# Designs tried in a protein design run: peptides against a protein of PDB entry 6J07. Part 72

Target 1, 107 residues: chain A of PDB entry 6J07
Amino acid sequence: GQRGWFCGSVSQDLRQFWVAEGGTISDPRAADFLFSCDASHPDTLRIYQSLDYIEDNATVFHAYYLSAVANAKIKNSVALGHFILPPACLQKEIRRKIGSFIWEQDQ

## One batch from the design tools (peptide; made by RFdiffusion4, then SolubleMPNN)

Design b2_p21_8_s1 (from b2_p21_8, 9 letters changed)
Fold by OpenDDE base, seed 5:
Parts: sequence; structure tokens; C-alpha cells
Structure b2_p21_8_s1 (fold): chain B 107 residues (1-107), chain A 21 residues (1-21)
Amino acid sequence: as target 1 above (107 residues)
Amino acid sequence: DLAKQLEEARKLRRELEALVQ
């Protein structure tokens, strides 16, 4: 199954899309897919501070992934890995090395 | 599938963070 958690920063539309595509919504500890639109949102910050995240057992993704999937013409053409949402403290250095995040380019 | 993508993403996260730290 597709167990997802959503930060409060994520719209209901994207949550509904997740469910429509066969996903379920659960608490962050049970979820495999953690979605957020704001690395600075308190909900997301709590994820970054969790042991699961610190121990590399959790990954936060920008919810724009779901929008990209919804708009994709080819199934499975959108790579989840392109939507990793790291803590804000790392984003500056990441941008310096690999460029702007995909959601920043499209929004 | 999405499960595979998740695993790949998790690996990528580690690589990404290692790159910038």
C-alpha cells in the first residue's frame, strides 16, 4: 500500500489526489511517504527532529510531486527522488551544488 | 513502482545530505 502523511501545509486537493490514486493517510510514524509544502512548517519540523528521520528511516517529499504526477502525460515519468524536501538548514548548500529544487522552478 | 521509487529516494537522500555536509 501507499501510506502517506501530510503536513498541514499541503492542500486538501493534493491529499485527495493521493487517496484517489490509491494512497492512504496515516500518522507520520506509520507512513512511508511524508509530504510537505513547507520545510519550515511546524509539522514538518517535527518530522526532521524525529528519530526516524535522524536515523535515515524517513524522508520528506515536497507535495508538488503529486501535482507533477497528476499533470504527467506518461505514467511513472515523475521521479519521487527529485522531490526530496530537506531541512531548511541544508537547502542553501544543496542549491549551491545541484541547483534550485524542481518545485521552485515550476512555481 | 512507488515502493521502489521510495527506496531509491531514501538512498538519494543520504547521498544528497552527505554531499552537502
Scores: peptide ipSAE 0.609, ipTM 0.925, DockQ to the pose 0.569
Fold by OpenDDE base, seed 4:
Order: structure tokens, then sequence, then C-alpha cells
Structure b2_p21_8_s1 (fold): chain B 107 residues (1-107), chain A 21 residues (1-21)
């Protein structure tokens, strides 16, 4: 199923959208999809420090993905992979090599 | 579907991190 975890930085509206689309909300260990709006938020930092994340069994996504899906005019036009939210310490180098993140462009 | 996207995203994460490490 669509089991999601949400950082405290994510609005209740986006959480509600997830549920409305058939998702459930669970703790980080049970969740398949981890959403955050702030890589520096304590909740998200705890994810990055977890064994699941360190062992590459978890991925954090920027919750703006859900907004993009909600507003998309073309079905399946929003790619989840474009919303990977890496630790803050890696973001500068990623931007240097690939460019700004989508959620930054849409602000 | 979303499950497939998740799998692809997990692979991409590893690629991204390898790119900058």
Amino acid sequence: as target 1 above (107 residues)
Amino acid sequence: DLAKQLEEARKLRRELEALVQ
C-alpha cells in the first residue's frame, strides 16, 4: 500500500491529500514514502541518521511532490524521483552539478 | 505506478549521492 510518514514541516493539507488519494500515515519505520519540507527539521534529521536511511532502504521526498500531483493537468506528469530531498550537506554539491531543485524553482 | 516510481527513486537517490561523494 501507500504508507507515508510526514515530517512536522509538512502541512496538514498535504497530509490530508495523501489520505484522500488512498494513502495511510505511519511511523517512519513502517512507511514506504517519507515526506518533508525541510531537510534541517529535527524530524527529518532523525530519518537521515536512521539505519534504514544509511543502508539505502529509505528515501526522503520533498512534500511539494504532493502539491505538484494535486495540481497536475496531465496524469503521471509528475515524477517522484525529481523530489528526492537529500541531506542539507549534499544539496549544495547537487545543485552545482545538476541545478536547483524543482521545489525551489516553483517558489 | 507509485510503487514503480518509488523503486526508481531509490535507485536515483543512490546515483545522486554517488555523484557528489
Scores: peptide ipSAE 0.609, ipTM 0.925, DockQ to the pose 0.567
Fold by OpenDDE base, seed 1:
Structure b2_p21_8_s1 (fold): chain B 107 residues (1-107), chain A 21 residues (1-21)
Amino acid sequence: as target 1 above (107 residues)
Amino acid sequence: DLAKQLEEARKLRRELEALVQ
C-alpha cells in the first residue's frame, strides 16, 4: 500500500499532497515510505537507529520528492530513487562520489 | 508504479551506502 510516515521536518502541505494522491499516514513501523527533510532531525535519527532500517527493511526519502512529483508535467517522470536520504554521516562521501543531492541542487 | 519504485530504491540505497562504506 501507499502508507507513509513523515518526519516533523516535513511541511503539512507535503503531507496533504501525499494524502490527496491517495496515500495514508502511519507510524514508521507500518509505513512503506518514510519521508524527511532533515537527516539530522530527531525523528529521522530514530529511523536510522531502528532495526528495520539497519536490517535494510526501511528507506528514508527526502520529502522534496513529493514537491517534484507535484510539479511534474509528466506522470512518472520523477524517480523515487533519486531522493534517497542517507544518514548525515554518509552524505559527505556520497557527494564526493556522485555529486550533490537533487534537493540541494534546486535550492 | 510507486511500489516498483520503492523496490528499486531500496536496492539503490544499499548500493549507495556500500559505495561510501
Scores: peptide ipSAE 0.608, ipTM 0.925, DockQ to the pose 0.572
Fold by OpenDDE base, seed 3:
Parts: sequence; structure tokens; C-alpha cells
Structure b2_p21_8_s1 (fold): chain B 107 residues (1-107), chain A 21 residues (1-21)
Amino acid sequence: as target 1 above (107 residues)
Amino acid sequence: DLAKQLEEARKLRRELEALVQ
């Protein structure tokens, strides 16, 4: 299945969309998909400082992924990997090397 | 499927972080 966790920064609409598409909602330790809209939100910060994340066993994605999927006309056209949400301390350097994140471009 | 996408994304995360570390 697809078990997801949601930061408090994610709207209820996107959370409900996840469930409507067959997803379930779990705590961070049980979830495979971690969604956030704010790398600086306390909920997300707790993920980044967790052992699972530090040991590369967890990945945070920007919840804009779900919005993109909801609005996509072609099934499977939205790549989850394009929505990796790194800690704030890394974002500036990432933007410097590869440009702005996809969710920033659409805002 | 999402399981496959997740696996690929995890690899990409490591690549992104290595890029700037």
C-alpha cells in the first residue's frame, strides 16, 4: 500500500486527495511517503533530525506533488522524484546548482 | 507505480545531497 505522513503545513484538501486515491495516513515512522509544504515547519524539522532521515531511510516530498497529480491530464506523468524537499540548510546550494524547485516555479 | 517511484526518489535524494555537500 501507500502509507503517507503529512506535515501540518499541508492542506486538508491534499490529505483528502491522498486518501481518495487509495492512500492511508500513518505516523512518520510507519509511513513510506512523507509530505510537507514547509521545510522549516516544526513537524518537518523533526523528520530531518530523526535517525531514519539521517541514515537515508526516509525522504520528504513537497506536497505540491499531490496537487500536480490531481491536475495532471496524463496518468503517471508526474514524477515523485521532482518533488524531493531537502532541509532548508541545503536548499540554497541546490538552487545555485540546478535552479529553483518545481513548486517554486509554479507559484 | 508509487513504490517504484519512491525507490527512484530515494536514490535521487542521495544524489542531490551529494551534489551540494
Scores: peptide ipSAE 0.609, ipTM 0.925, DockQ to the pose 0.571

Design b2_p21_8_s2 (from b2_p21_8, 7 letters changed)
Fold by OpenDDE base, seed 4:
Structure b2_p21_8_s2 (fold): chain B 107 residues (1-107), chain A 21 residues (1-21)
Amino acid sequence: as target 1 above (107 residues)
Amino acid sequence: SLAEQLEEARKLRRELIEMVQ
């Protein structure tokens, strides 16, 4: 699918890029991809609280992934899995295990 | 779990790449 949902924390430019590349914008339940730039944003918090997410059927990704894809010099060099955006309460432990998030390194 | 989501992300990535390319 090509359906994406965007937290209010995501810039309009990244949303436009998604659409320009053939994606559509949907509500969270219908979306195949969930993008956010802020795990503490109310929009994203609602995702984390949803049944789909609690049952491990949904994944939120940091929207910086789209920026990385747009600017990538090497095809397929950007791994979506590296942009999983977990709830804020889990981020500290995750950083301890796998290191700082990519979007933090690029800032 | 994060591990499960990571694996799912790999699958979704293929679809996204096909869309973008």
Scores: peptide ipSAE 0.241, ipTM 0.807, DockQ to the pose 0.074
Fold by OpenDDE base, seed 3:
Structure b2_p21_8_s2 (fold): chain B 107 residues (1-107), chain A 21 residues (1-21)
Amino acid sequence: as target 1 above (107 residues)
Amino acid sequence: SLAEQLEEARKLRRELIEMVQ
């Protein structure tokens, strides 16, 4: 199944694309895929503060993944793993070690 | 599949966090 949750920072267009591709929208506890465009958004912060996330049972992805999929010429050429959205407190150190995130490069 | 990608992403997340902690 493709059960997704969306932060308020995610556009309606991307949500609609998710549904059009066969996904469903659910609350964070029921969702397998958590999408956000802003690690500092209150909705996303609640995810990072949740027990599920703290216990490494949840992963937040940048919703730009969906845009990349929508625009991809080759099916399955976009890797979900490249769009992991970590808490803001870790992003600086991550950038130091592996460089800027994909969604930042395209903006 | 997307399910497989999710599983791989979860592994990558753990590695990524471990790398910067």
Scores: peptide ipSAE 0.451, ipTM 0.886, DockQ to the pose 0.524
Fold by OpenDDE base, seed 5:
Structure b2_p21_8_s2 (fold): chain B 107 residues (1-107), chain A 21 residues (1-21)
Amino acid sequence: as target 1 above (107 residues)
Amino acid sequence: SLAEQLEEARKLRRELIEMVQ
């Protein structure tokens, strides 16, 4: 199944899209997909501080992925891996090495 | 599939973190 958790920073529209596409919404520990729009949001910070994340068993994705999927003209043209949302403390170094994140380029 | 994408993303995450740590 597609079990997802959503940070409070994620709009209801994107949550509804997830459900419409066959996903379910659960708590972070039960979820396979963790979505956020803000690495500094308290909800997301709790994920980064969790044992699951520290032990490399959790990945946070920027919820813009769902928007991109919703607007995609070609099925499977949107790669989930491009939407990994790392902790804020790592983002500067990541940008230096691989450039701005995809959710930052649309503005 | 989304499940396959998730697995791929998990691998990418590990590589990304290793890159910056």
Scores: peptide ipSAE 0.453, ipTM 0.886, DockQ to the pose 0.519
Fold by OpenDDE base, seed 2:
Structure b2_p21_8_s2 (fold): chain B 107 residues (1-107), chain A 21 residues (1-21)
Amino acid sequence: as target 1 above (107 residues)
Amino acid sequence: SLAEQLEEARKLRRELIEMVQ
């Protein structure tokens, strides 16, 4: 199943796209996919502070993934792993070692 | 599949966190 949770920072359009593609929307504890557009949003911060996240059982993804999927010309050409949204405190070091995040490159 | 992508992403997350901590 495609059970997703959405931070308040995610537009209604992207949420609707998720549902249109066969996804459902649930609370973060039941969701398999956690989407956010802002690592500093209170909703997302609560995820990072949750037991599930601390125990490495949760992953937050930037919702720009959904936009990329919507605009993709080749099926399955968008990799979910490229859209991992880490806590703000880790982003600088990640950029130094891996490079700029994909959602930043398109801005 | 998306489920497979999720599992791969979870592994990648752990690697990223380990890399920077």
Scores: peptide ipSAE 0.456, ipTM 0.887, DockQ to the pose 0.542

Design b2_p21_8_s3 (from b2_p21_8, 11 letters changed)
Fold by OpenDDE base, seed 4:
Structure b2_p21_8_s3 (fold): chain B 107 residues (1-107), chain A 21 residues (1-21)
Amino acid sequence: as target 1 above (107 residues)
Amino acid sequence: SLAEQLAEARKKMRELIAMVQ
């Protein structure tokens, strides 16, 4: 299934787009896709602190992915892997090695 | 597919974590 969880930092428009594209909204434990716009938001922090995430069974993505897909109108033209949202404590080191995140470039 | 993209993204995540740790 296409089950998604959304941090409170994600707009209703993006949530509605997810549903319009055939997705459903669920709690983090049942979700296949976890979306957030803020790695420091309490909702997202709870994900990073969860056992599932610590054991590498969960991945958080920046919700800007959905906006990019909506604008492109071609899902295959947008790579989900470019929208991985790691904990804030790791972002600086990641930027140093691979460059700025795509959502930062387009802002 | 989206499922395949998810699997590939998870692999990339593991690589990123290994890179910074």
Scores: peptide ipSAE 0.418, ipTM 0.870, DockQ to the pose 0.529
Fold by OpenDDE base, seed 2:
Formats: C-alpha cells, sequence, structure tokens
Structure b2_p21_8_s3 (fold): chain B 107 residues (1-107), chain A 21 residues (1-21)
C-alpha cells in the first residue's frame, strides 16, 4: 500500500499529487509514509515524540520529495532516502558530517 | 518500488543516527 500522512506544513498541492499518483491519506499510525516540511511544526513534533518513532517504527520524510518526483525527467531517479527529515536536534550534526540536506540546496 | 525505498530509507536513518550520536 501507499498510505501517507501529512503534516499541516505540507501544501495541498503536494497532498493532491500524492493522491493523483495512487497514494492514500491516513492517520500517522496507519500510514507507511510520513511527510513534513517543518521539523519544528507541532504535528511533526508529535510524531517524533510518539512510541512508534521512538521504537524505530516510523520515519519522517521532507515533502519536497514529492515535488522532486513531480519534476523528475527520469522515472525512479529520486531516492526517498535523501529526504529523511530528522528532529532538529540531530540536523546540525548530520549537516556537519554529510553536508546540507537536498531540499536546502534546491530551494 | 516505493516500499523498497522505504525499507532502505529506514536503514539509512538508523545508520545516520548511529553516526551522529
Amino acid sequence: as target 1 above (107 residues)
Amino acid sequence: SLAEQLAEARKKMRELIAMVQ
């Protein structure tokens, strides 16, 4: 299944794209894919504080992934793993070791 | 597939956390 949850920080356009591509929208517990544009948004923070996330059963992705997919010239050229959105407390260390996030470079 | 990408992403997340902690 292609079940996704969306933080309030994600535009309606990206949500509609997800559905147009065959996805469905679900609550966080039922969703396989969690999308956000803001690690500091209350909706996203609640995900990070959830047992599913703490127990490593959930991953948040930056919704810019969907924009990248929509704009891609080659199918399957966009890797979901490049759009992992970790809590703000970890982002600084990640940037230090592997560089800026892809959505920061393209925007 | 997207499902496979999800599995790979989860693995990557665990690796990233281990790297920065």
Scores: peptide ipSAE 0.421, ipTM 0.870, DockQ to the pose 0.510
Fold by OpenDDE base, seed 3:
Structure b2_p21_8_s3 (fold): chain B 107 residues (1-107), chain A 21 residues (1-21)
Amino acid sequence: as target 1 above (107 residues)
Amino acid sequence: SLAEQLAEARKKMRELIAMVQ
């Protein structure tokens, strides 16, 4: 299903879009998709520190994905994989290796 | 599908982490 959890850093508009597209909102334990706009937000940090995440059973995505989908003119043209939101500590290394994240370029 | 995208994304994350560690 399309069960999503949202960090407090995510706007209500994006949450509403998720629901409008057929998604539901749930707690992080039940959610299939975890969305955040801030890897340093307390809500997101709790995810990174959770057992599920540590055991590689959870993935956090930048909510900008939803904005990109909303603005896309071609169906399925936006790849979720481009919006992986890793912990801040890893982001530094990632930027050094492959460059800035797309949400940083578009915002 | 979104489910397929999720699976692929998870794979990419693992690959990405391996790349930077």
Scores: peptide ipSAE 0.421, ipTM 0.871, DockQ to the pose 0.510
Fold by OpenDDE base, seed 5:
Structure b2_p21_8_s3 (fold): chain B 107 residues (1-107), chain A 21 residues (1-21)
Amino acid sequence: as target 1 above (107 residues)
Amino acid sequence: SLAEQLAEARKKMRELIAMVQ
């Protein structure tokens, strides 16, 4: 299934796109895909603090992935793995090793 | 497929975390 959860930081347009593409919206425990635009948002922080996340059974993705998919000319050219949204405490070290995140480059 | 992308993404996340910790 294509079950998604959305942080309050994600726009209604992106949620609607998810549904239009065949996805459904569910609570975090039932969702396969977790989307957020803000690692410091209370909704997202609750995910990072959950047992599912701590035990490596959950992954949060930046919702900008959906925008990239919507605007892509070639199907399957956008890799979900490029939009992993880790907790803020890890982002500085990740940037040092890998570079700036994709959603930061378009700003 | 999106399901396959999810599996690959989870693998990458574990690798990234291991790299910085």
Scores: peptide ipSAE 0.422, ipTM 0.871, DockQ to the pose 0.525

Design b2_p21_8_s4 (from b2_p21_8, 11 letters changed)
Fold by OpenDDE base, seed 2:
Structure b2_p21_8_s4 (fold): chain B 107 residues (1-107), chain A 21 residues (1-21)
Amino acid sequence: as target 1 above (107 residues)
Amino acid sequence: DLAAQLAAARELMRKLREMVL
């Protein structure tokens, strides 16, 4: 199944969309998909500080992914990988070497 | 599918870490 966790920064509308698309909502340890709209939100920071994340067994995604999926005409046209939401410090380094994140551009 | 996308995204994140850290 599609088990997701949501930071408090994510709107109820996006959470409802996830469920409407067949997803379930669980705690972060049980979830495979971790969604947030704010890398500095306390909920998200707790994820970054967790053992699973430190050991590279968890990934946080920007919840704007769900909005992009909702607005997409073609199924599977939106790539989840474009919406990785790393810690702020890592974001800075990624922007420096690769460029800005797509979710920053599309908003 | 979404599971495949998740796997790909996780691999991407690992590569990003290696690249920038």
Scores: peptide ipSAE 0.567, ipTM 0.913, DockQ to the pose 0.528
Fold by OpenDDE base, seed 1:
Structure b2_p21_8_s4 (fold): chain B 107 residues (1-107), chain A 21 residues (1-21)
Amino acid sequence: as target 1 above (107 residues)
Amino acid sequence: DLAAQLAAARELMRKLREMVL
């Protein structure tokens, strides 16, 4: 199964899409997929502060991934890795060295 | 499939941390 957690910043439509595609919604510690639209949202910040995240056992993804999947013309053409949502401070360093995230320019 | 993507993404995140920190 696909167990996901959603930050309060994620719309109900995207949550519904996840469920419609066969996913379930669970608490952060039980979820394999963590979705957020805001790295500064309190829900997401709590994830970043968790032991699972600190120990690299959890990854937060921008929920725009789900929008991209929903709108994709080719199945499996959207790479989850392109939608990693790291803490704000880390995002700054990534933008400086690599470039902007696709969810920043596509939204 | 999505599980494989998750694994790949987690590895990518690790590499990103190493690159910028």
Scores: peptide ipSAE 0.567, ipTM 0.913, DockQ to the pose 0.547
Fold by OpenDDE base, seed 5:
Structure b2_p21_8_s4 (fold): chain B 107 residues (1-107), chain A 21 residues (1-21)
Amino acid sequence: as target 1 above (107 residues)
Amino acid sequence: DLAAQLAAARELMRKLREMVL
């Protein structure tokens, strides 16, 4: 199934789109897909501090992915992996080595 | 499908960590 969790930084419109596409909303431990628009938001920080995340059993994605999917002409043209949202410290190292994130360029 | 994309994204995240840490 498509079980998702949403940070408080994510708009209601994007949450509604997730449900309209067949997704459900659950708590972080039950969810497979974790969405956020802000790596510094307290909700997201709690995810990064969780045992599941520390043990690399969870991944946070920027919710802008859902907007990109909603506006895409071809459904499979948007890759989820392009919207990974790492902790701030890791973002700095990634930008230094391979460049800026898509969700930064589109905003 | 989305499940396959999730698996691929998680693998990508692991590779990114190995690259920068």
Scores: peptide ipSAE 0.564, ipTM 0.912, DockQ to the pose 0.521
Fold by OpenDDE base, seed 4:
Structure b2_p21_8_s4 (fold): chain B 107 residues (1-107), chain A 21 residues (1-21)
Amino acid sequence: as target 1 above (107 residues)
Amino acid sequence: DLAAQLAAARELMRKLREMVL
């Protein structure tokens, strides 16, 4: 199954899309897919502070991934890895070395 | 599939951390 957790920053429409595509919604400890629209949201910050995340056993993704999938004309054209949502401090370093995130460009 | 994408994304995140830290 596809177990997902959603930050409070994520709209109900995107949550409903996840369920419509066969996903379920779980607490963050049980979920495999963690979605957020805001790295500074308290819900997401708690994820970054969790032991699972600190030990690199969890990954947060920007929920815009779901919008991209919903609107994709070609199946499998949307790569989940392009939507990684790191903590704000790490984002700054990544932008400095690699460039802006895809979800920032399409906002 | 999505499970494979998740695994690949997690590996990518590890590499990104190593790159910037």
Scores: peptide ipSAE 0.565, ipTM 0.913, DockQ to the pose 0.521

## One batch from the design tools (peptide; made by RFdiffusion4, then SolubleMPNN)

Design b2_p22_1_s1
Fold by OpenDDE base, seed 3:
Structure b2_p22_1_s1 (fold): chain B 107 residues (1-107), chain A 22 residues (1-22)
Amino acid sequence: as target 1 above (107 residues)
Amino acid sequence: EEEEKLLEELKKKLEELLNALN
């Protein structure tokens, strides 16, 4: 399915784009995709602290993915995997090992 | 399929980092 949950940090425009592309909006438990723009937002923190996430049954993605899709000139050129949003406590180490996140890069 | 592969790879790396920090 294409059920999505959105952190309060995500703009209404991106939410509307999700729906326009055929997605629906649901609570985190029912969602297939979890979107956030801020790993430190209380909504997102609740996800990271949930049993589903702790048990590796949930993944949070940065909502910038939706913006990238909306602006993409080539279909399927935007890979969702590049937009995994890990907890803030891990981000420094991830940047050290993998590099800066796409949403942090100057375009 | 490439997208799914990238997702899996990144998840794996994140898991490895998480384990290393435990």
Scores: peptide ipSAE 0.026, ipTM 0.568, DockQ to the pose 0.034
Fold by OpenDDE base, seed 2:
Structure b2_p22_1_s1 (fold): chain B 107 residues (1-107), chain A 22 residues (1-22)
Amino acid sequence: as target 1 above (107 residues)
Amino acid sequence: EEEEKLLEELKKKLEELLNALN
């Protein structure tokens, strides 16, 4: 399904786009996709600390994905996996091995 | 629905990669 949760760091415009594309908004436990713009935001930190996340049953994505989709000709041309938003403690090593995050490249 | 399936598959694949970096 396309149930999404949104951190308080995500703009209302992106939330509205999600709904316009057929998505629904739910609490983190029911959500299939978790969106955030800030790994250090309290809302996101609570996700990282949740049992679902610790047990690898949840993934947080940077909400910039939605903006990228909105600007793309084909929705599937934007790889969701490129927008995985890991905890801050892991980001340095991920950048080292994979490279800078997409949302950072466009900043 | 196919789009959702592809999205989930991609999510799964890269989640595994992320886990390997933990």
Scores: peptide ipSAE 0.027, ipTM 0.543, DockQ to the pose 0.047
Fold by OpenDDE base, seed 5:
Structure b2_p22_1_s1 (fold): chain B 107 residues (1-107), chain A 22 residues (1-22)
Amino acid sequence: as target 1 above (107 residues)
Amino acid sequence: EEEEKLLEELKKKLEELLNALN
């Protein structure tokens, strides 16, 4: 399915792109994809605190993925896995081992 | 402790998504 939930931190433009590509918008429990631009936003924090997330049944992605897809010459070349948005408490260690997040580059 | 476990889970998610989607 193509049901997506969006944190309030995500722009309307990216939401509109999702819908234009055939996606629908739903509550986080019914969503297939969870998008956010801010791991510290209250909406996103509620996801991290949810039972589904704690039980590893949910993944939050940075909405910059949608921007990358929109701007890519080959849309299928954008890897969703590069846009996993972890809780703030893990980001420092991830940067240490893997490097800066893709949405932080050229920023 | 919990952070280390979560980090490994995230790495696993990244790898699985990369393999499945690209």
Scores: peptide ipSAE 0.028, ipTM 0.538, DockQ to the pose 0.032
Fold by OpenDDE base, seed 4:
Structure b2_p22_1_s1 (fold): chain B 107 residues (1-107), chain A 22 residues (1-22)
Amino acid sequence: as target 1 above (107 residues)
Amino acid sequence: EEEEKLLEELKKKLEELLNALN
């Protein structure tokens, strides 16, 4: 499906784009995709602390993915996997092993 | 298919990091 949850850190524009592309907005439990722009936002932290996330049944994506899709000539050319948003406490090590996050590169 | 593969790879890397930090 295309059900998405959005952290309060995500702009209304990106939420509207999600809906315009055929997505729906739901609570985290029902969502297929979890979007956030801030790993330290209380909404996102609650996700990271949830059993679903701890048990590796949930993934948080940076909402910049939606911006990238919106700006791409071919919308399905943007790889969602590049936009995994890990907890802040892990980002340093992830940057070391994988490199800077895409949303940081475009800032 | 490629996107799904990349997603799984990143998830595995994250899992490895989580395990190492625990």
Scores: peptide ipSAE 0.025, ipTM 0.562, DockQ to the pose 0.034

Design b2_p22_1_s2
Fold by OpenDDE base, seed 3:
Structure b2_p22_1_s2 (fold): chain B 107 residues (1-107), chain A 22 residues (1-22)
Amino acid sequence: as target 1 above (107 residues)
Amino acid sequence: DLEELLEALEKALEEALLNALN
């Protein structure tokens, strides 16, 4: 299914796009996808601190993915995996090894 | 379908990221 949870950092427009594309909005525990625009937002921090995330049963994605999909001629040309949003404590090391995140390039 | 493709890509790229960190 396409049940999504959204951090408070995500705009209403992106949430509406998700629903317009057939998605539903749910709490984090029931969600298939977790979206955030800020790894330091309290909502997202609670996800990172949850047992589901610690046990590697949850992944947070940057909601800019939805913007990319909305603007793409071919929706499946946008790879969801490029929008994995790791905790802030890991981002510096990740940038050092693989470069800046895609959402940072377009901001 | 699109959902299955996206999940497959997510898994593949997640593993790639983890590999890059090691």
Scores: peptide ipSAE 0.031, ipTM 0.527, DockQ to the pose 0.047
Fold by OpenDDE base, seed 4:
Structure b2_p22_1_s2 (fold): chain B 107 residues (1-107), chain A 22 residues (1-22)
Amino acid sequence: as target 1 above (107 residues)
Amino acid sequence: DLEELLEALEKALEEALLNALN
């Protein structure tokens, strides 16, 4: 699967990187990967509220992952799991358990 | 715990993404 959906919070540069690497852009229902830079963005909130997401059939990733991959000498050294972007209501508890998110550390 | 879940998910998702981006 090469189909990706992008929240409006994601820059065109990252979208273009996705396409340049062979990906396509689709609506969230058809997408294999969902990318966002803001869990509070209306686009992302709609994903979290969708039946697919509630039933654990969808995962949202922070688009910073794509930036990390683009800049990495060894692309497979970037830990995708650490770029899962959960709803804001869960982030505080997640930080308590596994620490700050990678995209926050880079700020 | 959540860390274990993320680690388990990481490998599968990473492989899927790498395949999609090459």
Scores: peptide ipSAE 0.027, ipTM 0.478, DockQ to the pose 0.050
Fold by OpenDDE base, seed 1:
Structure b2_p22_1_s2 (fold): chain B 107 residues (1-107), chain A 22 residues (1-22)
Amino acid sequence: as target 1 above (107 residues)
Amino acid sequence: DLEELLEALEKALEEALLNALN
């Protein structure tokens, strides 16, 4: 699918990039992809609290992924998995295991 | 571990996302 939801923390530029690349913007329930730049943003928190997310039917990605894709010479060289944006309560443990998040490094 | 889980999820979703951006 090509439906994306965007947290209010995501810039309009990245949203426009998504649309320019053929994506559409939808509400979280209908979206195929969920993008955020802030795990603590109220919009994102609502996602984390949703039944879909709790039941592992939804994944939030850091919108910086889109920026990385836009700027990549080879678009498919950007690893989506590195841009999973977990709830804040899990981030410390993840950093401990796999290091700092890419968006923290490349900002 | 978490890294493996992330990589697995990446592989499952990445192609779909890239297709969306084509």
Scores: peptide ipSAE 0.028, ipTM 0.482, DockQ to the pose 0.049
Fold by OpenDDE base, seed 2:
Structure b2_p22_1_s2 (fold): chain B 107 residues (1-107), chain A 22 residues (1-22)
Amino acid sequence: as target 1 above (107 residues)
Amino acid sequence: DLEELLEALEKALEEALLNALN
């Protein structure tokens, strides 16, 4: 499915883009994709604390993915996996092994 | 379509990331 949940940190423009591309907006439990721009936002923290997330049945993605897709000449060229947004406590270790997050590079 | 791409990339690349963290 193409049901998405959005943290309050995500702009209305990105939400509208999701809908324009055929997506729908739902609550986290029904969502196929979870989008956030801030791992420390209360909405996102509640996701990280949920049983679905703890049991590895949910993944949070940085909403910058949608911006990248919107601006890409070829939409398929944007890799969703590079936009996984982990909890803050794990980000340092991930940067060490994988490198800086893509949304940080464009800042 | 976008739905198919999203689902495929999520599964494949999430597993790759998790493996790198082990």
Scores: peptide ipSAE 0.029, ipTM 0.545, DockQ to the pose 0.047

